Peptides against a protein of PDB entry 4Y8H. Designs and how they scored, part 76

Target 1, 196 residues: chain A of PDB entry 4Y8H
Amino acid sequence: TSIMAVTFKDGVILGADSRTTTGAYIANRVTDKLTRVHDKIWCCRSGSAADTQAIADIVQYHLELYTSQYGTPSTETAASVFKELCYENKDNLTAGIIVAGYDDKNKGEVYTIPLGGSVHKLPYAIAGSGSTFIYGYCDKNFRENMSKEETVDFIKHSLSQAIKWDGSSGGVIRMVVLTAAGVERLIFYPDEYEQL

## One batch from the design tools (peptide; made by RFdiffusion4, then SolubleMPNN)

Design b2_p22_8_s1 (from b2_p22_8, 8 letters changed)
Fold by OpenDDE base, seed 5:
Structure b2_p22_8_s1 (fold): chain B 196 residues (1-196), chain A 22 residues (1-22)
Amino acid sequence: as target 1 above (196 residues)
Amino acid sequence: SALQEELRKAFQYTTDPSKEFL
């Protein structure tokens, strides 16, 4: 897996490859690793498909309950719920999560939750097996307050590089753009990103 | 907790050698 989330001028963009594996084998399956937990709060998932989906389902349920009682939760609140689940169950979990969301007060925010269940707020985050290949590239090329187009290109190039070197990454690149204007889903195919 | 129990049930499937990874 190669996943990332990047804050930008107008909000935040999540990105992911779509490859899955079963044991030592690459599965012939195009998965969606970008998962909605609230209207403008999404997550990137790495690790166990079942574990991360279960966590996301529980978070989504909690955020729905929260909304019914208190109104729209913040991205920080969502990250806190993820953190509690991941930390308290860390001995039984194989889950890496990036939480990203947009609201009018806090704008775009990114929280990364690695295997141990810690939480880190960052301007951008990368995770998954492919992320090890692109720390240098991302550090060199990330800029704060990029345009939507610049951010899409940054994510596309980053994930393309990760996919080139990580056998556990590939397929399509999916993105979710979260802004004041709403939610937009993007998809890019190998014929485009492999040539970058 | 109820939450932990639901997670425990869900994570039982992680011991399956055929489990899917992202």
Scores: peptide ipSAE 0.357, ipTM 0.740, DockQ to the pose 0.278; fails the geometry check
Fold by OpenDDE base, seed 4:
Structure b2_p22_8_s1 (fold): chain B 196 residues (1-196), chain A 22 residues (1-22)
Amino acid sequence: as target 1 above (196 residues)
Amino acid sequence: SALQEELRKAFQYTTDPSKEFL
């Protein structure tokens, strides 16, 4: 897996590859690793498909309950729920999560929750097995307050490089753009990103 | 907590050798 979330001028963009593995085999399944937990709060998932799906489902449920009582939760609140679940169950989970969201008060925010269940607020985060290959690239190329187009290109190039080197990453590149204007899903195919 | 209990139930079979990884 190669996943990332990047704050930018108008909000935040999440990105992910789509490759799934089963045991020692790379499955040809195209998986959506970008998961909605609230209208403008999403997560990137790495690790156990079942574990991360269960966590995301529980968070989604709790955030809906929260909304009914208190209104729209902040991204920080969502990250705290993820953190609690991941930390308290760390002995039984294989889950790496990036939480990203947009609201009018806080704008785009990114929280990374690695194995062990710590939480870190960052201007951008990368995770998954492919992320190890692109720390240097991302550090050199990330800028704060990029445009939407610059951020899409940054994520596309970053994930393309991760996929190039990581056998556990591949397929399509998916993105979710979260802004005041709403939610936008993007998809990029190998014929496009392999040429970058 | 109630949340932990729900997680426990959800993860009961996650040790299946055939499970998928992201």
Scores: peptide ipSAE 0.343, ipTM 0.737, DockQ to the pose 0.278; fails the geometry check
Fold by OpenDDE base, seed 3:
Structure b2_p22_8_s1 (fold): chain B 196 residues (1-196), chain A 22 residues (1-22)
Amino acid sequence: as target 1 above (196 residues)
Amino acid sequence: SALQEELRKAFQYTTDPSKEFL
């Protein structure tokens, strides 16, 4: 897996590859690793497909309940629920999560929750087996307050490089853009990103 | 708790040999 989330001028963009594996074998299945937990709060998933989906489903349920009682939750609140689940059950699950969201008060925010269940707020985050190959690239090329187009290009180039080196990453690149204007899903196919 | 019960049900197949990994 190669996943990332990047804050920019108008909000936040999440990105992910789509490859899945079964044991030591690459599965011929295109999986969506970008999961909605609230209207403008999403997550990137790495690790066990079943474990991370279950965690996301539980968070979605809690945020729906929260909304009915208190109104729209913040991205920080969502990250706190993810953190609690991952930390309290760290011995029984394999999950790496990036939480990203947009609201009018806080704008775009990113929280990373690696194995073990710690939580870190960052201007951008990368995770998954492919992330090990692009730490240097991302550090060199990330800038704060980029445009939407600059941020899409940054994520596309970063994930393309991760996929080139990580056998556990590949397929399509998916993105979700979260801004005041709404939610937008993007998809990029190998014929485009392999040439970058 | 209700949360722990949901987790128990969700993770009962973590040892499935056909388990997909991201």
Scores: peptide ipSAE 0.349, ipTM 0.743, DockQ to the pose 0.265; fails the geometry check
Fold by OpenDDE base, seed 2:
Structure b2_p22_8_s1 (fold): chain B 196 residues (1-196), chain A 22 residues (1-22)
Amino acid sequence: as target 1 above (196 residues)
Amino acid sequence: SALQEELRKAFQYTTDPSKEFL
């Protein structure tokens, strides 16, 4: 897996590859690793497909209940729920999650929750097995307050490099753009990003 | 707790040898 989320001028963009593995094998299955937990709060998933799906489902349910009682939750609230689930169950799950969301008050925010269930708020986060190959690239090329287009390009190039070197990453690159204007889903196919 | 039990059930596939990884 190669996943990332990047804050930018107008919000946040999540990105992910789509490859799935089974045990030691590449399963040749396309998975959507970008998962909605609220209208403008999404997550990137790595680790156990089943575990991360269960976590995301619980968070989604919790945030729906929260909304009914208190109104739209903050991204921090969502990250806290993820953190609680991941930390309290860290011995029985394999989950690496990036939480990203947009609201008018806080704008785009990114929270990374690695194995173990710690939580870290960052301007951008990368995770998954492919992320190890792009720390340097991302550090060199990330800028705060990029445009949407610059951020899309940054993520596309980053994930392309991760996919190039990580056998556990591949397929399509999906993105979700979260801004005041709404939610936009993007998809990029190998024919495009492999040439970068 | 009841919540922890439900969570345990949700994550029971961690030991499944056929589990998929992202």
Scores: peptide ipSAE 0.372, ipTM 0.759, DockQ to the pose 0.276; fails the geometry check

Design b2_p22_8_s2 (from b2_p22_8, 7 letters changed)
Fold by OpenDDE base, seed 4:
Structure b2_p22_8_s2 (fold): chain B 196 residues (1-196), chain A 22 residues (1-22)
Amino acid sequence: as target 1 above (196 residues)
Amino acid sequence: SELNEKLKKEFQYSTDPSKEFL
């Protein structure tokens, strides 16, 4: 897996590859690792598909309940719920989560929750097995307050590089753009990103 | 490409989270 979330001028963009493995076999299955937990709060998932989906489902439920009582939760609130679940279950959980969201007050925010259940607020985050290959690339190329187009290109190039080197990453690149204007899903195919 | 067309088809398949690792 190669996943990332990047704050930019108008919000935040999440990105992911789509490759999954089944046991020892690398399945060229196209999965969606970008998961909605609220209208403008999403997460990137790495690790056990079952574990991360269960966590996301629980968070989604809690945020729906929160919304019914208090209104729209902040991204920080969502990250706190993820953190609690990941920390409490760390002994039996294989999950790497990046939480990203947009609201009018806080704009785009990114929280990374690695194994162990710590939480870190960052201007951008990368995770998954492919992330190890692109730390240097991302550090050199990330800029704060990029345009949407610049951010899409940054994510596309970053994930393309991760996919190039990580056998556990591949397939399509998916993105979710979260802004004041709403939610936009993007998809890029190998012919488009392999030559970058 | 043929690969793109294959991936487009696979995109529509349901996942089985119990057997998958991301």
Scores: peptide ipSAE 0.405, ipTM 0.737, DockQ to the pose 0.232; fails the geometry check
Fold by OpenDDE base, seed 1:
Formats: C-alpha cells, structure tokens, sequence
Structure b2_p22_8_s2 (fold): chain B 196 residues (1-196), chain A 22 residues (1-22)
C-alpha cells in the first residue's frame, strides 16, 4: 500500500493506490483504500482490509451519532475516535490510518495514526509499505498552500514513485478532494502515472 | 469496553495469511 493526504490552499486531498495482497500473493483485485467516515472527513487505510474497514465503520457510526447530538464533528474529533479504537486494540489490530477532513473553521487537516495508536497532526502524511520509497521526494517537493492542481500533481507523482518501487503497491491511483465546494473523486490509471 | 470486546472478536483473525491485506 501507498497512501497519503496533503493539505493545500483550499482544503485537503487524500490519495491511495489500489493493490491488495492475500498472504504472500498480489491479489488480482482493485480495492478502494479511501473510505468516507463523514461528508468531508475521510481516511486512507493500510494493513488488514477487514480490520481497517471495521474501524472505519465504527468511526462512521460514532460520527453519525455525534452529528445527531452536537452537529458536524471536526476532523480532530474523528481522528480522536480513530486513535482510541486503534490504541485500545493495538495488540490485536493491524491498521495504519491517515485521517483527513475539511471544515470552514479549520480548513484542511491531516492526522496520521500508525500502528500502536498514536496520533500526529501534520501538514501532509504518507503511509504504507510504499511510503518508505518517497519520503525524500515528498520532503523535497511538498509546499504549503499549493493549488488544487499542484497538489493533485504532487500526489500523483509521489504515489507513482511509490508504486514503481513497492511491489505491494499498484493498480489505479484514487484521490478524494475535500474543499468548501464539496467532495470530488479522481482516478488515474497505470498508462497515465507510469509515464511520470 | 463493550466496543473493544466486539472489535477484539473480529480482529482475532487479523494475522490470518488468507485474509486480504492492503
């Protein structure tokens, strides 16, 4: 897996590859690793497909309940729910999660929750087995307050490089753009990003 | 918590090599 989320001028963009494995084998299956937990709060998932989906489902339920009682939750609130679930179950859980969201007050925010259930707020985050290959690239090329187009290109190039080197990453690149204007899903196929 | 117990029951198979991994 190669996943990332990047804050930019108008919000935040999440990105992910789609490759999955079964045991020691690369699965012939395209998976959506970008999961909605609220209208403008999403997560990137790495690790056990079942475990991370279960966590996301529980968070979605909690945020729905929260909304009914208190109104729209912040991204920080969502990250806190993820953190509690990941930390309390760390001995039996294989999950790496990036939480990202947009609201008018806080704009785009990114929280990374690695194995162990710590939480870190960052201007951008990368995770998954492919992330190890792109730390240098991301550090060199990330800029604060990029445009939407610059951020899409940054994520596309970053994930393309991760996929190139990580046998556990591949398939399509998916993105979710979260801004005041709404939610936008993007998809890029191998023929496009392999040429980068 | 009750929530944690439910999660633990599901996650007991998280290391099963036959399961899908991201």
Amino acid sequence: as target 1 above (196 residues)
Amino acid sequence: SELNEKLKKEFQYSTDPSKEFL
Scores: peptide ipSAE 0.385, ipTM 0.734, DockQ to the pose 0.289; fails the geometry check
Fold by OpenDDE base, seed 3:
Structure b2_p22_8_s2 (fold): chain B 196 residues (1-196), chain A 22 residues (1-22)
Amino acid sequence: as target 1 above (196 residues)
Amino acid sequence: SELNEKLKKEFQYSTDPSKEFL
């Protein structure tokens, strides 16, 4: 897996590859690793497909209940729910999660929750087996307050490099753009990113 | 926390060796 989330001028963009593995085999299944937990709060998933989906489902349910009682939750609230689940189950859980969201008050925010269940607020985050190959690239090329187009290009180039080196990453690149204007889903195929 | 206890009841860990990984 190669996943990332990047804050930019108008909000936040999440990105992911789509490859899955089963034991020692690379599965030919194309999976959506970008998961909605609220209208403008999403997550990137790495690790166990079943475990991370179960966590996301629980968070979604909790945020729906929260909304009915208190109104729209903040991204920080969503990250806190993820953190509690990941930390309390850390001994029997294989999950790496990036939480990202947009609201009018806080704009785009990113929270990373690595194995062990710690939580870190960052201007951008990368995770998954492919992330090890792109720490240097991302550090060199990330800038705060990029445009939407600059941020899409940054994510596309970053994930392309991760896929190039990580045998556990590949398939399509998916993105979700969260702004005041709404939610936009993007998809890029191998022919579009392999030459980058 | 009370929240943690409620959420833990809904948590299901997959032990299937054929499970998919991301």
Scores: peptide ipSAE 0.386, ipTM 0.748, DockQ to the pose 0.270; fails the geometry check
Fold by OpenDDE base, seed 2:
Structure b2_p22_8_s2 (fold): chain B 196 residues (1-196), chain A 22 residues (1-22)
Amino acid sequence: as target 1 above (196 residues)
Amino acid sequence: SELNEKLKKEFQYSTDPSKEFL
């Protein structure tokens, strides 16, 4: 897996590859690793597909309940729910999650929740097995307050490099753009990103 | 490309992730 989320001028963009493995082998499945937990709060998932799906489902439920009682939750609230689930179950779960969301008050926010259930708020986050190959690239090329287009390009190039070197990453690159304007899903195929 | 078309056809959400790892 190669996943990332990047804050930018107008919000946040999540990105992910789509490759799935079965045990030690690459499975022939195109998975959507970008998962909605609220209208403008999404997560990137790495680790156990079952574990991360279960966590995301629980969070979604909690956020729906929260919304019914208190209104739209903050991204921080969502990250806190993820954090508690991951931390409380750390001995039984293999989950690495990036939470990202947009609201008018806080704009785009990114929270990374690695194995063990710590939480870190960052201007951008990368995770998954492919992330190890792109720390240097991302550090060099990330800028605060990029445009949407610049951010899409940054994510596309970053994930392309991760996919190039990580056998556990590949397929399509998916993105979710969260802004005041709404939610936009993007998809990029190998013919495009392999040439970067 | 053939790869793109294959990937387009395989586009799906996981329904049985029990043995899958991301």
Scores: peptide ipSAE 0.403, ipTM 0.747, DockQ to the pose 0.251; fails the geometry check

Design b2_p22_8_s3 (from b2_p22_8, 6 letters changed)
Fold by OpenDDE base, seed 3:
Structure b2_p22_8_s3 (fold): chain B 196 residues (1-196), chain A 22 residues (1-22)
Amino acid sequence: as target 1 above (196 residues)
Amino acid sequence: SELQKELKEAFKYSTDPSEEYL
């Protein structure tokens, strides 16, 4: 897996590859690793497909209940729910999560939750087996307050490089753009990003 | 909350790390 989320001028963009493995085999299945937990709060998933899906389902349910009682939750609130589940179950979980969301008060925010269940708020985050190959690239090329187009290009180039080196990453690149204007899903195919 | 406890308990029996890996 190669996943990332990047804050930018108008909000936040999540990105992911789509490759899935089954034991020692690379499965020819295109998985959606970008998961909605609220209208403008999404997550990137790495690790066990079943574990991360179960976590996301629980968080989604909790946020729906929260909304009915208190109104729309913040991204920080969503990250706190993820953190609680990941930390309290860390001995039985294989889950790496990036939480990203947009609201009018806080704009785009990113929270990363690695295997240990800690939580870190960052301008951008990368995770998954492919992320090890692109820490240097991302550090050199990330800028705060990029345009939407600059941020899409940054994510596309970053994930393309991760896929080139990580045998556990590949397939299509998916993105979700979260702004005041709404939610937009993007998809990029190998014929495009392999040439970068 | 009590709801969070119930959800955590449900999670313990819903995870299967032996299947697909991302």
Scores: peptide ipSAE 0.399, ipTM 0.759, DockQ to the pose 0.255; fails the geometry check
Fold by OpenDDE base, seed 2:
Structure b2_p22_8_s3 (fold): chain B 196 residues (1-196), chain A 22 residues (1-22)
Amino acid sequence: as target 1 above (196 residues)
Amino acid sequence: SELQKELKEAFKYSTDPSEEYL
């Protein structure tokens, strides 16, 4: 897996590859690793497909309940729910989560929750097995308050590089753009990003 | 916390050795 979320001028963009593995083997499944937990709160998933899906489902349910009682939750609230689940069940879970969301007050926010269940708020986050190959690239190329287009390009190039080197990453690159204007899904195919 | 209790109750602790990984 190669996943990332990047805050930018107008919000946040989540990105992910689509490759799935089964045990030690590469599977031919195309997975959507970008999962909605609220209208403008999404997550990137790495680790166990089942574990991360279960976590996301629980979070989604909790946020729906929260919304009914208190209104739209903040991204921080969502991250706290993820953190609680991941930390309290860390001995039984293989889950790496990046939570990203947009609201008018806080704009785009990114919270990374690695396997141990800690939580870190960052201007951008990368995770998954492919992320190890792109720390340097991301550090050099990330800028705060990029445009949407610059951010899409940054993510596309980053994930392309991760996919080039990580056998556990590949397929399509999906993105979700969260802004005041709404939610936009993007998809990029190998024929495009492999040439970057 | 109450959240912790509710979420722990809802979460499945079993792992499937045949599971897929992301």
Scores: peptide ipSAE 0.398, ipTM 0.762, DockQ to the pose 0.278; fails the geometry check
Fold by OpenDDE base, seed 1:
Structure b2_p22_8_s3 (fold): chain B 196 residues (1-196), chain A 22 residues (1-22)
Amino acid sequence: as target 1 above (196 residues)
Amino acid sequence: SELQKELKEAFKYSTDPSEEYL
């Protein structure tokens, strides 16, 4: 897996590859690793497909209950729920999560929750087996307050490089853009990003 | 919480490596 979330001037963009593995082989299944937990709060998933989906489902439920009682939750609140679940179950979970969201008060925010259930707020985050290959590239090329187009290009190039070197990453690149204007899903195919 | 208890029971066993990984 190669996953990212990047804050930019108008919000945040999540990105992911789509490759799934099982045992010692690459599955021929295309997976959506970008998961909605609230209208403008999403997550990137790495690790066990079952574990991460279960966690996301529980968070989505909690955020629905929260909304009914208190109104729209912040991204920080969502990250706290993820953290609680990941930390309390860390001995039995294989889950790496990036939480990203947008609201008018806080704008785009990113929280990374690695194995063990710690939480870290960052201007951008990378995770998954492919992330090890792109720390240098991302550090060099990330800038705060990029445009939407610059951020899409940054994520596309970053994930393309991760996929190039990580056998456990591949397929399509998916993105979710979260801004005041709404939610937008993007998809890029190998014939496009392999040329970068 | 009751939810945490239920979740702990659900994840009592380690993930089977034969299952799908992201």
Scores: peptide ipSAE 0.387, ipTM 0.761, DockQ to the pose 0.288; fails the geometry check
Fold by OpenDDE base, seed 5:
Structure b2_p22_8_s3 (fold): chain B 196 residues (1-196), chain A 22 residues (1-22)
Amino acid sequence: as target 1 above (196 residues)
Amino acid sequence: SELQKELKEAFKYSTDPSEEYL
């Protein structure tokens, strides 16, 4: 897996590859690793498909209950719920999560939650087995307050490089753009990103 | 919630290295 989330001028963009494995074998499946937990709060998933889906389902349900009682939750609140679940169950979970969201008060925010269940707020985050290959590239090329187009290109190039070197990454590149205007889903195919 | 607790218990035992991995 190669996943990332990037804050930009107008909000935040999540990105992911779509490759999955079963045991030691690459599965010929196109998986959606970008999962909605609230209207404008999404997550990137790495690790066990079952574990990460279960966590996301719990968070989604919790945020629905929260909304009914208190109104729209912040991205930080969502990240806190993820953190609690991941930390309290760290001995039984294989889950790496990036939480990203947009609201009018806080704008785009990114929180990364690695295997141990710690939480880190960052301008951008990368995770998954492919992330190891792109730390240098991302550090060199990330800029704050990029345009939507610049951010899409940054994510596309980053994930393309990760996919190039990580056998556990591949397929299509999916993105979710979260802004004041709403939610937009993007998809890019190998014919495009392999040429970068 | 009760549902949240049930879901939490479910994933404690859902980890299987032979299953789908991301």
Scores: peptide ipSAE 0.374, ipTM 0.756, DockQ to the pose 0.263; fails the geometry check

Design b2_p22_8_s4 (from b2_p22_8, 6 letters changed)
Fold by OpenDDE base, seed 5:
Structure b2_p22_8_s4 (fold): chain B 196 residues (1-196), chain A 22 residues (1-22)
Amino acid sequence: as target 1 above (196 residues)
Amino acid sequence: SKLLEELRKAFEYSTDPNKEYL
C-alpha cells in the first residue's frame, strides 16, 4: 500500500493505490483504500483490510451518533476516536491509518496513526509499505498552500514513485478532494502515472 | 468515552491466515 494525505490552500486531498495482497500473493482486486467516516472526514487505510474496515466502521458509527447529539465532529475528534481504537487494540491490530478532513473553522487537517496507535498532526502524511520510498521526494516537493492542481500533481507523482518500487502497491491511484465546495473523487490509471 | 469503550468491545479481530492486506 501507498497512501497519503496533503493539506492545501482550499482543503485536503487523500490519495491511495488500489493493490491488495493475500499472504504473499497479489490479489486480483482493485480496492478502495479511501474510506468515508463522515461527509468531509475520510481516512486512508493500510494493513489488514478487515481490521482497518472494522475500525472505520466503528468510527463512522460513532461519528453519526456524535452528529445526532452534538453536531458535525471535527477532524481532530475523528482522529481521536481512531487513535483510541488503534492504541487500545494495538496488540491485535495491523492497521495504519491517515485521517483527513475539512471544516470551515480548521480547514484541511491531516492526522497520521501508525501501528502503535500514536497520533500525529501534520501538514501532510505518507504511509504504507510504499511510503518508505518517497520520504525524500515528498520532503523536497511538498509546499504549503498549493493549489488543487499542484496538490493533485504532487500526490500523483509521489504515489507513482512509490508504486514503481513497492511490489505491494499498484493499480489505480484514487484521490478524494475535501473542500468547502464538497467532495470530489478522482481516479488515475497506470497509462497516465507510470510515465511520470 | 463510554460509547467508544462499548464499540471497542464489539471489535472482532480476524485471525484468518489468508487475510487480505492493503
Scores: peptide ipSAE 0.405, ipTM 0.788, DockQ to the pose 0.259; fails the geometry check
Fold by OpenDDE base, seed 4:
Structure b2_p22_8_s4 (fold): chain B 196 residues (1-196), chain A 22 residues (1-22)
Amino acid sequence: as target 1 above (196 residues)
Amino acid sequence: SKLLEELRKAFEYSTDPNKEYL
C-alpha cells in the first residue's frame, strides 16, 4: 500500500493506490483504501484489510452518533477515536491509518496513526509499504498552501514513484478532495501515471 | 467516552484477522 494525505490552500486531499495482496501474492487492483467516516472526514487505510475496515466502521458509527447529539465532529475528534481504537487494540492490530478532514474553522487537517496507536498532526502524511520509497521525494516537493491542481500533481507523482518501487502497491490512484465546496473523487490509471 | 469503550470492546471480539492486506 501507498497512501498519503496532504493539506493545501483550500482543504485536504487523500490519495491511495488500489492493490490488495492475499496469500501467495494475489493482487487486486480495485480496492478502495479511501474510506469515509463522516461527510468531510475520511481516512487512508494500510495493513490488514479486515482490521482497518472494522476500525473505520466503528469510527463511522461513533461519529454518526456524535453528530446526532452534538453536531459535526472535528477532524481532531475523529483522529482521537481512531487513536483510541488503535492503541487499545495494538497487540492484535496491523493497521496504519491516516485521518484527514475539512471544516470551516480548522480547514484541512491531517493526522497520522502508525502502528502502536500514537497520533501525530502533520501538514501532510505518507504511510504504507510504498511510503518508505518516497519520504525524500515528498520532503523535497511538498509545499504548504499549494493549489488544488498542484496538490493533485504532487500526490500523483508521489504515489506513482511509490508504486514504481513497491511491489505491494499498484493499480489505480484514487484521490478524495475535501474542501468547503464538498467532496470530489478522482481516479488515475496506470497508463497515465506510470510515465511520470 | 463510555460509548467509545463499548465500541472498542465490540471490536476486540468481532474483528477476525485474515491474510488480506492493503
Scores: peptide ipSAE 0.404, ipTM 0.784, DockQ to the pose 0.256; fails the geometry check
Fold by OpenDDE base, seed 1:
Order: structure tokens, then C-alpha cells, then sequence
Structure b2_p22_8_s4 (fold): chain B 196 residues (1-196), chain A 22 residues (1-22)
């Protein structure tokens, strides 16, 4: 897996590859690793497909209950729920999560929750087995307050490089853009990003 | 929370080498 989330001028963009493995083998599947937990709060998933989906389902349900009682939750609140689940189950869980969201008060925010269940708020985050290959590129090329187009290009180039070197990453590149204007899904195919 | 505590117990036996991984 190669996943990332990047804050930018108008909000935040999540990105992910789509490759899935089973045991020691690359599976012939295209998986959506970008998962909605609230209208403008999403997550990137790495690790066990079943475990991370279960966590996301629980968080989504919790945020629905929260909304009914207190109104729209912040991205920080969502990250706190993820953190609690991941930390309390760290001995029996294989889950790496990036939480990203947008609201008018806080704008775009990113929280990374690695194995162990710690939580870190960052301007951008990368995770998954492919992330190790792109720390240098991302550090060099990330800028605060990029445009939407600049951020899409940054994520596309970053994930393309991760996929190039990580055998556990590949397939399509998916993105979710969260802004005041709403939610937008993007998809890029190998014939495009392999040429970068 | 109480809800999260109850749901947490569902992961006690979640490890499986035959699972799909992302």
C-alpha cells in the first residue's frame, strides 16, 4: 500500500493506490482504500483489509451518533475515535490509518495513526509499505497552501514513485478532494502515472 | 466510551494470515 493525505489552500486531498495482497502473494484485485466516515471526513487504510474496514465502520457509526447529539464532528474528533480503537486493540490489530477532513473553521486537516495507535497532526502524511520510498521526494516537493492542481500533481507523482519501487503497491491511483465546495473523487490509471 | 469498549472486544481474535492486506 501507498497512501497519503495533503492539506492545501482550499482543503485536503487523500490519495491511495489500489493493490491488495493475500498472504505472500499479490492479489488480482483493485481495492478502494479511501473510506468515508463522515461527509467531509475520510480515511486512508493500510494493513489488514478486514481490520481497517471494521474500524472505519465503527468510526462512521460513532460519528453518526455524535452528529445526532452534538452536530457535525471535527476532524480531530474523528481522529480521536480512530486513535482510541487502534490504541486499545494494538496487540490484536494490523491497521495504519490516515484521517483527513475539511470544515469551515479548521479548513483541511490531516492526522496519521500508525501501528500502536498514536496520533499525529501534520500538514501532510504518507503511510503504507510504499511510503518508505518517497519520504525524500515528499519532503523536497511539499509546499504549504498549494493549489488544488498542484496538490493533485504532487500526490500523483509521489504515489507513482512509491508504486514504481513497492511491489505491494499498484493498480489505479484514487484521490478524494475535500473543500468548501464539496467532495470530488479522482482516478488515474497506470498508462498515465507510469509515464511520470 | 462504553460503545467503543464493547466494540473493542471484537478485535481480540482478528489476526489471520489468510486475510487480505492493503
Amino acid sequence: as target 1 above (196 residues)
Amino acid sequence: SKLLEELRKAFEYSTDPNKEYL
Scores: peptide ipSAE 0.403, ipTM 0.785, DockQ to the pose 0.288; fails the geometry check
Fold by OpenDDE base, seed 2:
Structure b2_p22_8_s4 (fold): chain B 196 residues (1-196), chain A 22 residues (1-22)
Amino acid sequence: as target 1 above (196 residues)
Amino acid sequence: SKLLEELRKAFEYSTDPNKEYL
């Protein structure tokens, strides 16, 4: 897996590859690793497909109930729910989560929750097995307050490099753009990003 | 919260035989 979320001028963009593995082998499944837990709060998933899906389902349900009682939750609230689930179940889970969301007060926010269930708020986060190959690239090329287009390009180039070197990453690159304007899904196919 | 605790417990007892990883 190669996943990332990047805050930018107008919000946040999540990005992910789509490859799934079974044990040590590549599985014949294309997965959507960008998962909605609220209208403008999404997550990137790495690790166990089953574990991360279960976590996301629980968070989604929690946030739905939260909304009914208190109104729209903050991204921080969502991250806290993820953190609690991941930390309290850390001995039984293989889950790496990036939580990203947009609201008018806080704008785009990114929270990374690695194995073990710690939580870190960052201007951008990368995770998954492919992320190890792009720390340097991302550090060099990330800028705060990029445009949407610049951010899409940054993510596309980053994930392209991760996929190039990580056998556990591949397929399509999906993105979700969260801004005041709404939610936008993007998809990029190998014929495009492999040429970068 | 109480809700989170209950959901956490439910998750703790769940199992999935699939060995798929992201």
Scores: peptide ipSAE 0.396, ipTM 0.782, DockQ to the pose 0.265; fails the geometry check

